# Designs tried in a protein design run: peptides against a protein of PDB entry 7AL2. Part 37

Target 1, 85 residues: chain A of PDB entry 7AL2
Amino acid sequence: YEIMLIRPKTIDDINYVVDQVLEESNPVILDLSFLEKESPANFKLAGEKIKQMRSNYGAEALLLSRCNDKNLIIIAPKGVSLVRK

## One batch from the design tools (peptide; made by RFdiffusion4, then SolubleMPNN)

Design b2_p16_3_s2 (from b2_p16_3, 8 letters changed)
Fold by OpenDDE base, seed 2:
Structure b2_p16_3_s2 (fold): chain B 85 residues (1-85), chain A 16 residues (1-16)
Amino acid sequence: as target 1 above (85 residues)
Amino acid sequence: SELLYDDEVVDYLINS
């Protein structure tokens, strides 16, 4: 698999994340700071999509960092385990 | 920045 990195700015970007996780089975590291600041509605939508991926497809999510206008989250598809050492 | 896991991340995203 590949690890994708993206700072979503549009709904298309959000759907791209969903596609990478569910269709391509690729983990995605995303910075949600743009959406949180510029589009609260799309920020909420992103959160709902993440919830759906977890509930329906066994994805996992982890907040990597939130500071200085960064909101870094990794979403892993089922089969890729996120382990803290 | 403290790490949040699984449900914690989702709760943060949908409530903020």
Scores: peptide ipSAE 0.203, ipTM 0.736, DockQ to the pose 0.920
Fold by OpenDDE base, seed 3:
Structure b2_p16_3_s2 (fold): chain B 85 residues (1-85), chain A 16 residues (1-16)
Amino acid sequence: as target 1 above (85 residues)
Amino acid sequence: SELLYDDEVVDYLINS
């Protein structure tokens, strides 16, 4: 698999994340800081998509870092384990 | 920031 890195700015970007996780089975590290600041609606949409992937498809999600300029989350598809040491 | 897993992440996303 590949690890995808993206800072979503549009709905197309959000759908790209979903496709990568569910169709390609690729983990995604995403920075949601742009959406959080610029589009509350699309930020909420991104959150709903992450919840759906967890609830329906066994994806896992981890908040890596949150500060004023960054909002980093990793989403792992089923079969890729997130391990904390 | 502290690492948050699964439901903690979802709670954050919903409430933000």
Scores: peptide ipSAE 0.189, ipTM 0.731, DockQ to the pose 0.843
Fold by OpenDDE base, seed 1:
Structure b2_p16_3_s2 (fold): chain B 85 residues (1-85), chain A 16 residues (1-16)
Amino acid sequence: as target 1 above (85 residues)
Amino acid sequence: SELLYDDEVVDYLINS
């Protein structure tokens, strides 16, 4: 698989993330800092999509880093395990 | 740096 990196700015970008996780089975590391600052609605949408992927498709998600100007989250499709050491 | 898992992440995203 590939690990995709993206900083979503639009709904199309959010849907791209969904497609990568569910259709391509690729983990995605996404920086949600743009959406969090520029579009609270789309930021919330992204969260809802992540919840749906977790609930319905067994995806996993964890927040890698949150600080000023960064909001890094990894979404792993079913079959790719996220393990904390 | 925060490290949140599963429901914590989702809750954070949805409620933010």
Scores: peptide ipSAE 0.207, ipTM 0.739, DockQ to the pose 0.887
Fold by OpenDDE base, seed 5:
Structure b2_p16_3_s2 (fold): chain B 85 residues (1-85), chain A 16 residues (1-16)
Amino acid sequence: as target 1 above (85 residues)
Amino acid sequence: SELLYDDEVVDYLINS
């Protein structure tokens, strides 16, 4: 698998994330800082999509770093577990 | 930065 990195700006980008996790089984490291600042609606949509992936497909989510201009979250598909040492 | 896991991060995203 590949680890995808994206700072989504549009609904298309959000759907790309969903496709990577569910269709390609690739972990995705998201920077949601753009959506958080520029589109509350799409930020909420991204959160809802993540919830759906967790609830319906066994994905996992983890906040890696949150600061002023960075909001890094990793989403892992069911086949890839997130492990903290 | 505090790491939030699973339900915590999803709750944060939905409610922020």
Scores: peptide ipSAE 0.201, ipTM 0.736, DockQ to the pose 0.908

Design b2_p16_3_s3 (from b2_p16_3, 8 letters changed)
Fold by OpenDDE base, seed 1:
Structure b2_p16_3_s3 (fold): chain B 85 residues (1-85), chain A 16 residues (1-16)
Amino acid sequence: as target 1 above (85 residues)
Amino acid sequence: SELLYDDEVIDYLINS
């Protein structure tokens, strides 16, 4: 598999993340900081999509870093395990 | 794991 990196800015980017996780089975490292600052609506949408992928498809989501300029989250498809040591 | 997103955490983030 591939690990995708993206800082989503649009709904199309959000849907790209969904496609990568669910259709391509690729983990995605997201920086949600742009949406959080520039589009509360799309930030909410992104979170809802992540919840849906977790609830319906067994995806996992792990917070990597959160600060003023970063909101890094990795979302992994069901076949890829995320483990904290 | 504290780093794993729970629904509650996601809800907090998207509603904050």
Scores: peptide ipSAE 0.051, ipTM 0.630, DockQ to the pose 0.602
Fold by OpenDDE base, seed 2:
Structure b2_p16_3_s3 (fold): chain B 85 residues (1-85), chain A 16 residues (1-16)
Amino acid sequence: as target 1 above (85 residues)
Amino acid sequence: SELLYDDEVIDYLINS
């Protein structure tokens, strides 16, 4: 698999993340800071999509870092385990 | 891991 990196800015970007996780089985490292600041509605939508991927498809989500201008999260598809050593 | 997101953490982020 490949690891995708994206800072979503639009609904199309959010749907791209969903496709990468569910259709391509690729982990995605997200920076949600743009949506959090610029589009509360799309930030909420992104969160709902993450919940759906976890609940319905067995994806996992791990916080990597959060500060004023970054909100980094990795989402892994089912079959890719996130392990901290 | 304490860094894994559950629904409560995601809800907290959305509400922040």
Scores: peptide ipSAE 0.047, ipTM 0.623, DockQ to the pose 0.570
Fold by OpenDDE base, seed 5:
Structure b2_p16_3_s3 (fold): chain B 85 residues (1-85), chain A 16 residues (1-16)
Amino acid sequence: as target 1 above (85 residues)
Amino acid sequence: SELLYDDEVIDYLINS
């Protein structure tokens, strides 16, 4: 598999994340900082999509880093384990 | 774990 990196700015970008996780089974490192600051509506949508992937498809989400300029989350499909050592 | 996004964390982010 591939690990995808994206800082989504649009709904199309959010749908790209969903497609990568669910259809391609690729982990995605996602920076939500743009949406969090610029579009509360799309930030909410992104969060809802993450919840749906977790609840319905067994995806996992791990916070990598959050600060003023970034909000990094890795979303892993069901077959990929996220391990912290 | 505070590192893993559970529903509470996601809800916090959505509502913040």
Scores: peptide ipSAE 0.045, ipTM 0.625, DockQ to the pose 0.629
Fold by OpenDDE base, seed 3:
Structure b2_p16_3_s3 (fold): chain B 85 residues (1-85), chain A 16 residues (1-16)
Amino acid sequence: as target 1 above (85 residues)
Amino acid sequence: SELLYDDEVIDYLINS
């Protein structure tokens, strides 16, 4: 698999993340800071998609870092385990 | 690791 990195800005970007996780089984490290600041609607949409992937498809999501200009989250598909030490 | 937060934290951030 590949690890995808993206800072989504559009709905197309959000759908790209979903496709990578569910169809390609690739983990995605995404920065939600742009959506959080610029589009509350698309930020909410991104969150809903993440929750759906967790609830329905066994994906995991963990916060990696959050500051004023970053909101880094990793989404892992089922079969790729996120391990915390 | 202190850098990894649980789903509960994600839910809070996404809903805020």
Scores: peptide ipSAE 0.052, ipTM 0.619, DockQ to the pose 0.533

Design b2_p16_3_s4 (from b2_p16_3, 9 letters changed)
Fold by OpenDDE base, seed 2:
Structure b2_p16_3_s4 (fold): chain B 85 residues (1-85), chain A 16 residues (1-16)
Amino acid sequence: as target 1 above (85 residues)
Amino acid sequence: SKLLFDDEVIDYLINS
């Protein structure tokens, strides 16, 4: 698999994340800070998509960093385990 | 920042 990195700015970007996790089985490291500031509606949408992937498809999500206009989250598809050492 | 595995924290950030 590949690890994708993205700072979503549009609905297309959000759908890209979903596609990478569910269709390509690639983990995605995303920064939600742009949506959080510029589009509360799309920020909420992104959140709902993440919840759905966790609830319905066995994806895992992990907060990597939150500070100074950064909201970094990794989303891993089922089969890719996130382990803390 | 520190790595957070707590689902409640993730949900809070997404909903805030």
Scores: peptide ipSAE 0.043, ipTM 0.634, DockQ to the pose 0.661
Fold by OpenDDE base, seed 5:
Structure b2_p16_3_s4 (fold): chain B 85 residues (1-85), chain A 16 residues (1-16)
Amino acid sequence: as target 1 above (85 residues)
Amino acid sequence: SKLLFDDEVIDYLINS
């Protein structure tokens, strides 16, 4: 698999994340900082889709870093384990 | 062990 990196700015970008996790089984490192600042509606949408992937498809999500300039989350598809050592 | 989002973080994403 591949690890995808994206800072989504549009609904198309959000759907890309969903496709990578659910269809391609690729982990995604996601920076939500643009949506958080520029589009409350799409930020909420992204959160809802993350919740749906966790609830319905066994995805897991980990907050990597959150500050003024970045909001980094890794989303792992079912079968890829996120391990803290 | 796995380090995952807790429900508080998910709630933040959904409600903000």
Scores: peptide ipSAE 0.077, ipTM 0.645, DockQ to the pose 0.478; fails the geometry check
Fold by OpenDDE base, seed 4:
Structure b2_p16_3_s4 (fold): chain B 85 residues (1-85), chain A 16 residues (1-16)
Amino acid sequence: as target 1 above (85 residues)
Amino acid sequence: SKLLFDDEVIDYLINS
């Protein structure tokens, strides 16, 4: 598989993330900082999509880093294990 | 701005 990196700005970008995880089985490293600052509604939508992928498809998510200019999250499809040590 | 996820999701993202 490939690991995709994206800083989504639109709903199309959010749907791209969903497609990568569920259809392509690729982990995605997201930077949600643009949506968090510029579109609270789409930021919430992104969160709901992450919740759906976790609850319905066995995806996992992990916060990598959060500060004033970035909000990095990895989303892994079922079968790719994220382990915290 | 603030994170708009549920507290449970925030905890999961940080600690899982």
Scores: peptide ipSAE 0.052, ipTM 0.651, DockQ to the pose 0.118
Fold by OpenDDE base, seed 3:
Structure b2_p16_3_s4 (fold): chain B 85 residues (1-85), chain A 16 residues (1-16)
Amino acid sequence: as target 1 above (85 residues)
Amino acid sequence: SKLLFDDEVIDYLINS
């Protein structure tokens, strides 16, 4: 698999994340800070998609870092385990 | 920031 890195800015970007996790089974490290600041609607949409992937498809999501300029989350598809040492 | 596995934290982030 590949690890994808993205800072979504559009709905197309959000759908890209979903496709990477569910269709390609690739983990995604995403920065939601742009959507959080610039588009409450698309930020909400991104959150709903993450919840759906967790609830329905066995994806896992972890918060990596949050500050004023970053909102970093990793989403792992089923079959890729996220492990804390 | 510290790595967080807490579902409540994730839910808070994506619903805020």
Scores: peptide ipSAE 0.069, ipTM 0.644, DockQ to the pose 0.637

Design b2_p16_4_s1 (from b2_p16_4, 10 letters changed)
Fold by OpenDDE base, seed 2:
Structure b2_p16_4_s1 (fold): chain B 85 residues (1-85), chain A 16 residues (1-16)
Amino acid sequence: as target 1 above (85 residues)
Amino acid sequence: MKIIEGDEVYESLINA
């Protein structure tokens, strides 16, 4: 598999993340900082999509880094284990 | 359900 990196800015970008995780089975490292600041509605939508992927498809989501200008999360498809050490 | 692991505050931010 590939590891995708994206800072989503649009609904199309959000849907791309979903497709990468569910259809391509690729982990995605995403930065939600743009949506958080520029589109509260799409920020909420992204969160709902992450919840759906976890609830319905066995995806995992882990916070990597959060600061004023960065909100990094890794989304892993079912079968890719995220481990804290 | 938590949106992400490792930060419970994140859920509240999404829902704010």
Scores: peptide ipSAE 0.037, ipTM 0.627, DockQ to the pose 0.344
Fold by OpenDDE base, seed 3:
Structure b2_p16_4_s1 (fold): chain B 85 residues (1-85), chain A 16 residues (1-16)
Amino acid sequence: as target 1 above (85 residues)
Amino acid sequence: MKIIEGDEVYESLINA
């Protein structure tokens, strides 16, 4: 698999993340800071997609870092385990 | 990058 890195800005970017996790089985490291600041609606949509992937497809999501400039989260498909020590 | 514990805003979005 590949590890994808993206800072989504549009709905197309959000759908790209979903496709990478569910169809390609690739982990995705996201920076959600743009959506949080510029589009509350698309930020909410991104969150709902993450919930859906976790609830229905066994994906995992983990907050990596949060500050004024970065909102980093990793989403892993069912076949890739996230482990925090 | 540093792995952190949950944030309330993010937890509301990612938790079921």
Scores: peptide ipSAE 0.057, ipTM 0.686, DockQ to the pose 0.232
Fold by OpenDDE base, seed 4:
Structure b2_p16_4_s1 (fold): chain B 85 residues (1-85), chain A 16 residues (1-16)
Amino acid sequence: as target 1 above (85 residues)
Amino acid sequence: MKIIEGDEVYESLINA
């Protein structure tokens, strides 16, 4: 698989993330800081999509870094395990 | 925006 990197700014970007995880089976490292600051509605939508991927398709999500400058999350498709030591 | 209790984005994470 490939690891995709993206800082979503639009709904199209959010759907791109979903396609990468579910259709391409690629993990995605995404920075949600833009949506969190500029579009609370789309930030909430991104969260809903993450929940749906976890509930319906066995995806996993892990917070990598949260600060004022960035909000980094990795989303892994089924078969790629995320482990915190 | 800060993480708040009940936020669906962060509650969906493994280490939320």
Scores: peptide ipSAE 0.048, ipTM 0.612, DockQ to the pose 0.123
Fold by OpenDDE base, seed 1:
Structure b2_p16_4_s1 (fold): chain B 85 residues (1-85), chain A 16 residues (1-16)
Amino acid sequence: as target 1 above (85 residues)
Amino acid sequence: MKIIEGDEVYESLINA
């Protein structure tokens, strides 16, 4: 698999993330800082998509870093284990 | 690592 890195800016980018996780089985490292600042609606949408992937498809999500300037989350498809120690 | 209260995106992750 590949690990995708993306800072989503549009709904298309959000859907790209979903496609990478569910269809391509690639983990995705998200930087949500742009959406959080520029589009509350799309930021909320991203959260809902993450929830759906976790609930319905066995994806895992882990907050890597959240500060004033950065918002990093990794989403792993089923079969790729995320371990936090 | 800061978590914003009332942010449903982060709350969704926390409450998994």
Scores: peptide ipSAE 0.054, ipTM 0.606, DockQ to the pose 0.149

Design b2_p16_4_s2 (from b2_p16_4, 9 letters changed)
Fold by OpenDDE base, seed 2:
Structure b2_p16_4_s2 (fold): chain B 85 residues (1-85), chain A 16 residues (1-16)
Amino acid sequence: as target 1 above (85 residues)
Amino acid sequence: SEIIEGDEVYESLINA
């Protein structure tokens, strides 16, 4: 599989993430800092999509780093293990 | 803490 990196800015980008995780079975490293600052509605939508992927499809998500200008999260499809040591 | 729009992003994380 591939590991995708994206800083989503639009709903299309959010949907692209969903497609990568659920249809392509690729882990995605997200930077949500743009949405968090520029679109609270789309930031909430991103959270809802992550929740749905976890609840319905066995995806996992892990916060990698959060600061003022960066919000890095990895989302892994079912079958790719995320382990915090 | 205060619940704000988008908090569900973090509630959906392994290390929330």
Scores: peptide ipSAE 0.202, ipTM 0.676, DockQ to the pose 0.108
Fold by OpenDDE base, seed 5:
Structure b2_p16_4_s2 (fold): chain B 85 residues (1-85), chain A 16 residues (1-16)
Amino acid sequence: as target 1 above (85 residues)
Amino acid sequence: SEIIEGDEVYESLINA
């Protein structure tokens, strides 16, 4: 598989993340800092999509790093385990 | 990690 990296800015970007996880079975490392700062509505939407992927498709999501400049989260499809040592 | 009540992003994380 591939690991996709994206800093989503639009709904299209959010849907791209969903497609990568569910259709392509690729983990996605996404930076949500833009949405969190610039679009509360789309930030909430991104969260809803993550919740949906976890609830319905067995995806997992993990916060990698959060600071003023970045909000890095990895979303892994079912079958790719996320482990924090 | 910090959790904001009602924030689906952080509530959906395994390390929330």
Scores: peptide ipSAE 0.331, ipTM 0.737, DockQ to the pose 0.148
Fold by OpenDDE base, seed 3:
Structure b2_p16_4_s2 (fold): chain B 85 residues (1-85), chain A 16 residues (1-16)
Amino acid sequence: as target 1 above (85 residues)
Amino acid sequence: SEIIEGDEVYESLINA
């Protein structure tokens, strides 16, 4: 698999993340800082998509870092385990 | 960061 990196700005970007996790089985490292600042609606949509992937498809999502200008999250498909030591 | 109740994004996450 590949690890994808993206700072989504549009609905198309959000759908790209969903496709990568569910169809391609690729982990995705997201920076949601743009959506959180610029589009509350699309930020909410991104959260709903993450919740759906976790609830329906066994994806995992881990908050890596949150500060003033960063909102980093990794989403892993069911076949890729996230482990914290 | 802590998860905030009612936030659909962070409720879907596990804190690092």
Scores: peptide ipSAE 0.070, ipTM 0.633, DockQ to the pose 0.147
Fold by OpenDDE base, seed 1:
Structure b2_p16_4_s2 (fold): chain B 85 residues (1-85), chain A 16 residues (1-16)
Amino acid sequence: as target 1 above (85 residues)
Amino acid sequence: SEIIEGDEVYESLINA
């Protein structure tokens, strides 16, 4: 598989993340800092999509780093395990 | 605590 890195800025980018996780089975490391700052609606949408992927498709999501200018989350498809040691 | 727009992001995380 590939690990995708993206900083979503649009709804199309959010849907791209969904497609990568669900259709391509690729983990995605996403920086949500743009949406958090520029579009509360799309930031909320991103959260809803992550919840849906976890609830319905067995995806997992983990916060990697959150600060003023960075909001890094990894979302992994069911076939890829996220392990914290 | 107060819920703000985007809190759904963090509620959906395994380390929330």
Scores: peptide ipSAE 0.299, ipTM 0.716, DockQ to the pose 0.104

Design b2_p16_4_s3 (from b2_p16_4, 9 letters changed)
Fold by OpenDDE base, seed 5:
Structure b2_p16_4_s3 (fold): chain B 85 residues (1-85), chain A 16 residues (1-16)
Amino acid sequence: as target 1 above (85 residues)
Amino acid sequence: SRFISGDEVYESLINA
């Protein structure tokens, strides 16, 4: 598989993430800092999509880093285990 | 959990 990296700015970007995880079975490293700052509504939407992928499709999510200029989360499709040591 | 994080506050935001 491939690991995709994206900093979503639009709803289309959010849907791209969903497509990568669910259709392509690729883990995605997301930076949600743009949405959180520029569009609270789309930030919430992204969060809801992540919850749906976890709840309905067995995806996992791991917070990689959070600071003033980045909010990094990896979303892995079912079959790719995320482990923090 | 399907969501692993080191920041409980941020987890709450995403899962809200």
Scores: peptide ipSAE 0.096, ipTM 0.649, DockQ to the pose 0.323
Fold by OpenDDE base, seed 1:
Structure b2_p16_4_s3 (fold): chain B 85 residues (1-85), chain A 16 residues (1-16)
Amino acid sequence: as target 1 above (85 residues)
Amino acid sequence: SRFISGDEVYESLINA
């Protein structure tokens, strides 16, 4: 698999993340800082999509770093284990 | 929790 890196800015970017995780089975490291600052609605949408992937498809999500300038999350498809030690 | 930082709303969006 590949690990995709993206800082989503649009709904299309959010859907790209979903596609990478569910269709391509690629983990995605995403920076939500842009959405959080620029589009509360799309930030919420991204969160809902992550919830859905976790709830319905066995995806896992792990917060890597959270601050005002960088909000990094890795979302992994089922079969790629995320472990925090 | 896997989340090591973030506010309640943010963590809720990701974890709920």
Scores: peptide ipSAE 0.068, ipTM 0.634, DockQ to the pose 0.272
Fold by OpenDDE base, seed 2:
Structure b2_p16_4_s3 (fold): chain B 85 residues (1-85), chain A 16 residues (1-16)
Amino acid sequence: as target 1 above (85 residues)
Amino acid sequence: SRFISGDEVYESLINA
């Protein structure tokens, strides 16, 4: 598999993340900082999509870093284990 | 939870 990196800015980008996780089975490292600042509605939508992937498809999510200009999360599809040590 | 790290506020945004 591939690890995708994206800073989503549009709904299309959000849907791309979903497709990568669910259809391609690729982990995605995403930066939500743009949506958080520029579109609270789409930021919420992204969160809902992540919740759906976790609840319905066995995806996992890990917060990597959160600060004023970064909001980094890794979303892993079922079968890719995220482990903290 | 399958969200394995993050603060409560951020987890609530994802999990609410």
Scores: peptide ipSAE 0.057, ipTM 0.648, DockQ to the pose 0.307; fails the geometry check
Fold by OpenDDE base, seed 4:
Structure b2_p16_4_s3 (fold): chain B 85 residues (1-85), chain A 16 residues (1-16)
Amino acid sequence: as target 1 above (85 residues)
Amino acid sequence: SRFISGDEVYESLINA
């Protein structure tokens, strides 16, 4: 698989993340800081999509880093295990 | 707090 990196700014970007995880089976490292600051609605939508991927397709998600500058999350498709030590 | 109560983004994470 490939690991995709993206800082979503639009709904199209959010759907791109979903396609990468579910259709291409690629993990995605995404920075949600733009949506969190500029679009609370799309930030919430991104969260809903992550929840749906976990609930319906066995995806996993892990917070990598959160501060004022960045909000980094990795989303992995089923079969790629995420482990925090 | 790092995580916002009731936030769908953080509640969907493994380490939320």
Scores: peptide ipSAE 0.140, ipTM 0.653, DockQ to the pose 0.144

Design b2_p16_4_s4 (from b2_p16_4, 9 letters changed)
Fold by OpenDDE base, seed 3:
Structure b2_p16_4_s4 (fold): chain B 85 residues (1-85), chain A 16 residues (1-16)
Amino acid sequence: as target 1 above (85 residues)
Amino acid sequence: SEFIAGDEVYESLINA
């Protein structure tokens, strides 16, 4: 698998993340800072998509870092384990 | 404490 990195700005970007996790089985590291600042609706949509991937497909999601200009989250498909030591 | 749009992002994290 590959690890994808993206700072989504549009609904197309959000759907790209979903496709990478569910169809390609690739982990994705997201920076959600743009959506959080510029589009509350699309930020909420991103959260709903993450919840759906966890609830329906066994994906995992972890907050990596959150500060003023960064909101880094990793989403892993069911076959890739996220482990914190 | 207050629920606002976007809280679903963080509630969907394993370390929420």
Scores: peptide ipSAE 0.226, ipTM 0.692, DockQ to the pose 0.104
Fold by OpenDDE base, seed 4:
Structure b2_p16_4_s4 (fold): chain B 85 residues (1-85), chain A 16 residues (1-16)
Amino acid sequence: as target 1 above (85 residues)
Amino acid sequence: SEFIAGDEVYESLINA
């Protein structure tokens, strides 16, 4: 698999993330800082999509880093385990 | 506490 990196800005970008995780089985490292700042509605939508991927498809999601200009989250498809030791 | 837009992002994380 490949690891995709994206800072989504639009609904199309959010759907791209969903396609990468569910259709391509690629982990995605997201920077949600743009949506968090510029679009509360799309930021909420991104969270709902992550929840749906977890509940319906066995994906996992982990916060990597959060600061003033970054909000980094990894989403892993089923079969790629995220483990905290 | 109060709900703010985007809370689902963090509630959906394994380390929330």
Scores: peptide ipSAE 0.224, ipTM 0.693, DockQ to the pose 0.099
Fold by OpenDDE base, seed 1:
Formats: sequence, structure tokens, C-alpha cells
Structure b2_p16_4_s4 (fold): chain B 85 residues (1-85), chain A 16 residues (1-16)
Amino acid sequence: as target 1 above (85 residues)
Amino acid sequence: SEFIAGDEVYESLINA
């Protein structure tokens, strides 16, 4: 598999993340800071998509870093485990 | 089982 890195800016980018996780089975490292600042509606949408992937498809999610200019999250598809040591 | 971290903080951001 591949690890995708993206800072989503549009709804198309959000759907790209969903496709990568669910269709391609690739983990995705997201920076949601753009959406958080520029589009509260799309930020909420991105969060809802992540929740749906977790609830319905067994995806895992981990907050990597959060500050004023970064909101880094990794989403892993089912079968790729996230482990904290 | 799945590992999830940061949900409470993330939920707070979504609801802010």
C-alpha cells in the first residue's frame, strides 16, 4: 500500500480521501487546517466522513498534531493497524 | 480492535 498525504481544500479532496481509504486501502495523513479556517461546513463534512469510515468500515483514526496552523490526522483502513507504544 | 486517539479534542473542534 501507499501512504497518501493531503491538505484538503475542496469537497473533491474530501472525497479523494474517502476513496483512498475505502477503495484503495491506503492510509492517509491529513492536514485539516485549511478547511478548519476557510470552510467550517467542509471541515464538519470531513469529520463526518472520517466518523463514517470508522463506524462503518473499521477505519482507525489518530490525531497526530494540532495547533493554530496544523491539524494533522492519520486515517488507516481496516487491516492497517495504528499502534501506540 | 481499532486504536483511536484524539476524539474528544477533535469533536470539540468540529463543534466549535
Scores: peptide ipSAE 0.152, ipTM 0.663, DockQ to the pose 0.302
Fold by OpenDDE base, seed 2:
Structure b2_p16_4_s4 (fold): chain B 85 residues (1-85), chain A 16 residues (1-16)
Amino acid sequence: as target 1 above (85 residues)
Amino acid sequence: SEFIAGDEVYESLINA
């Protein structure tokens, strides 16, 4: 599989993340800082999509890092395990 | 074990 990196800015980007996780089975590392600042509605939508992927499709999602200008999340499809050593 | 750090904080932020 591939690991995708994206800083989503639009609904199309959000849907791209969903497609990568659910259809392509690729983990995605995403920075939600743009949506958080520029579109609270789309930020909420992104979160809802992540919750849906977790609850309905067995995806895992973890906060990797958060600071003033970064909100880094990893989303892994069901077949990829996120393990702390 | 599975890595789960930050999940609760992340969910809280999304709901804000």
Scores: peptide ipSAE 0.154, ipTM 0.670, DockQ to the pose 0.393

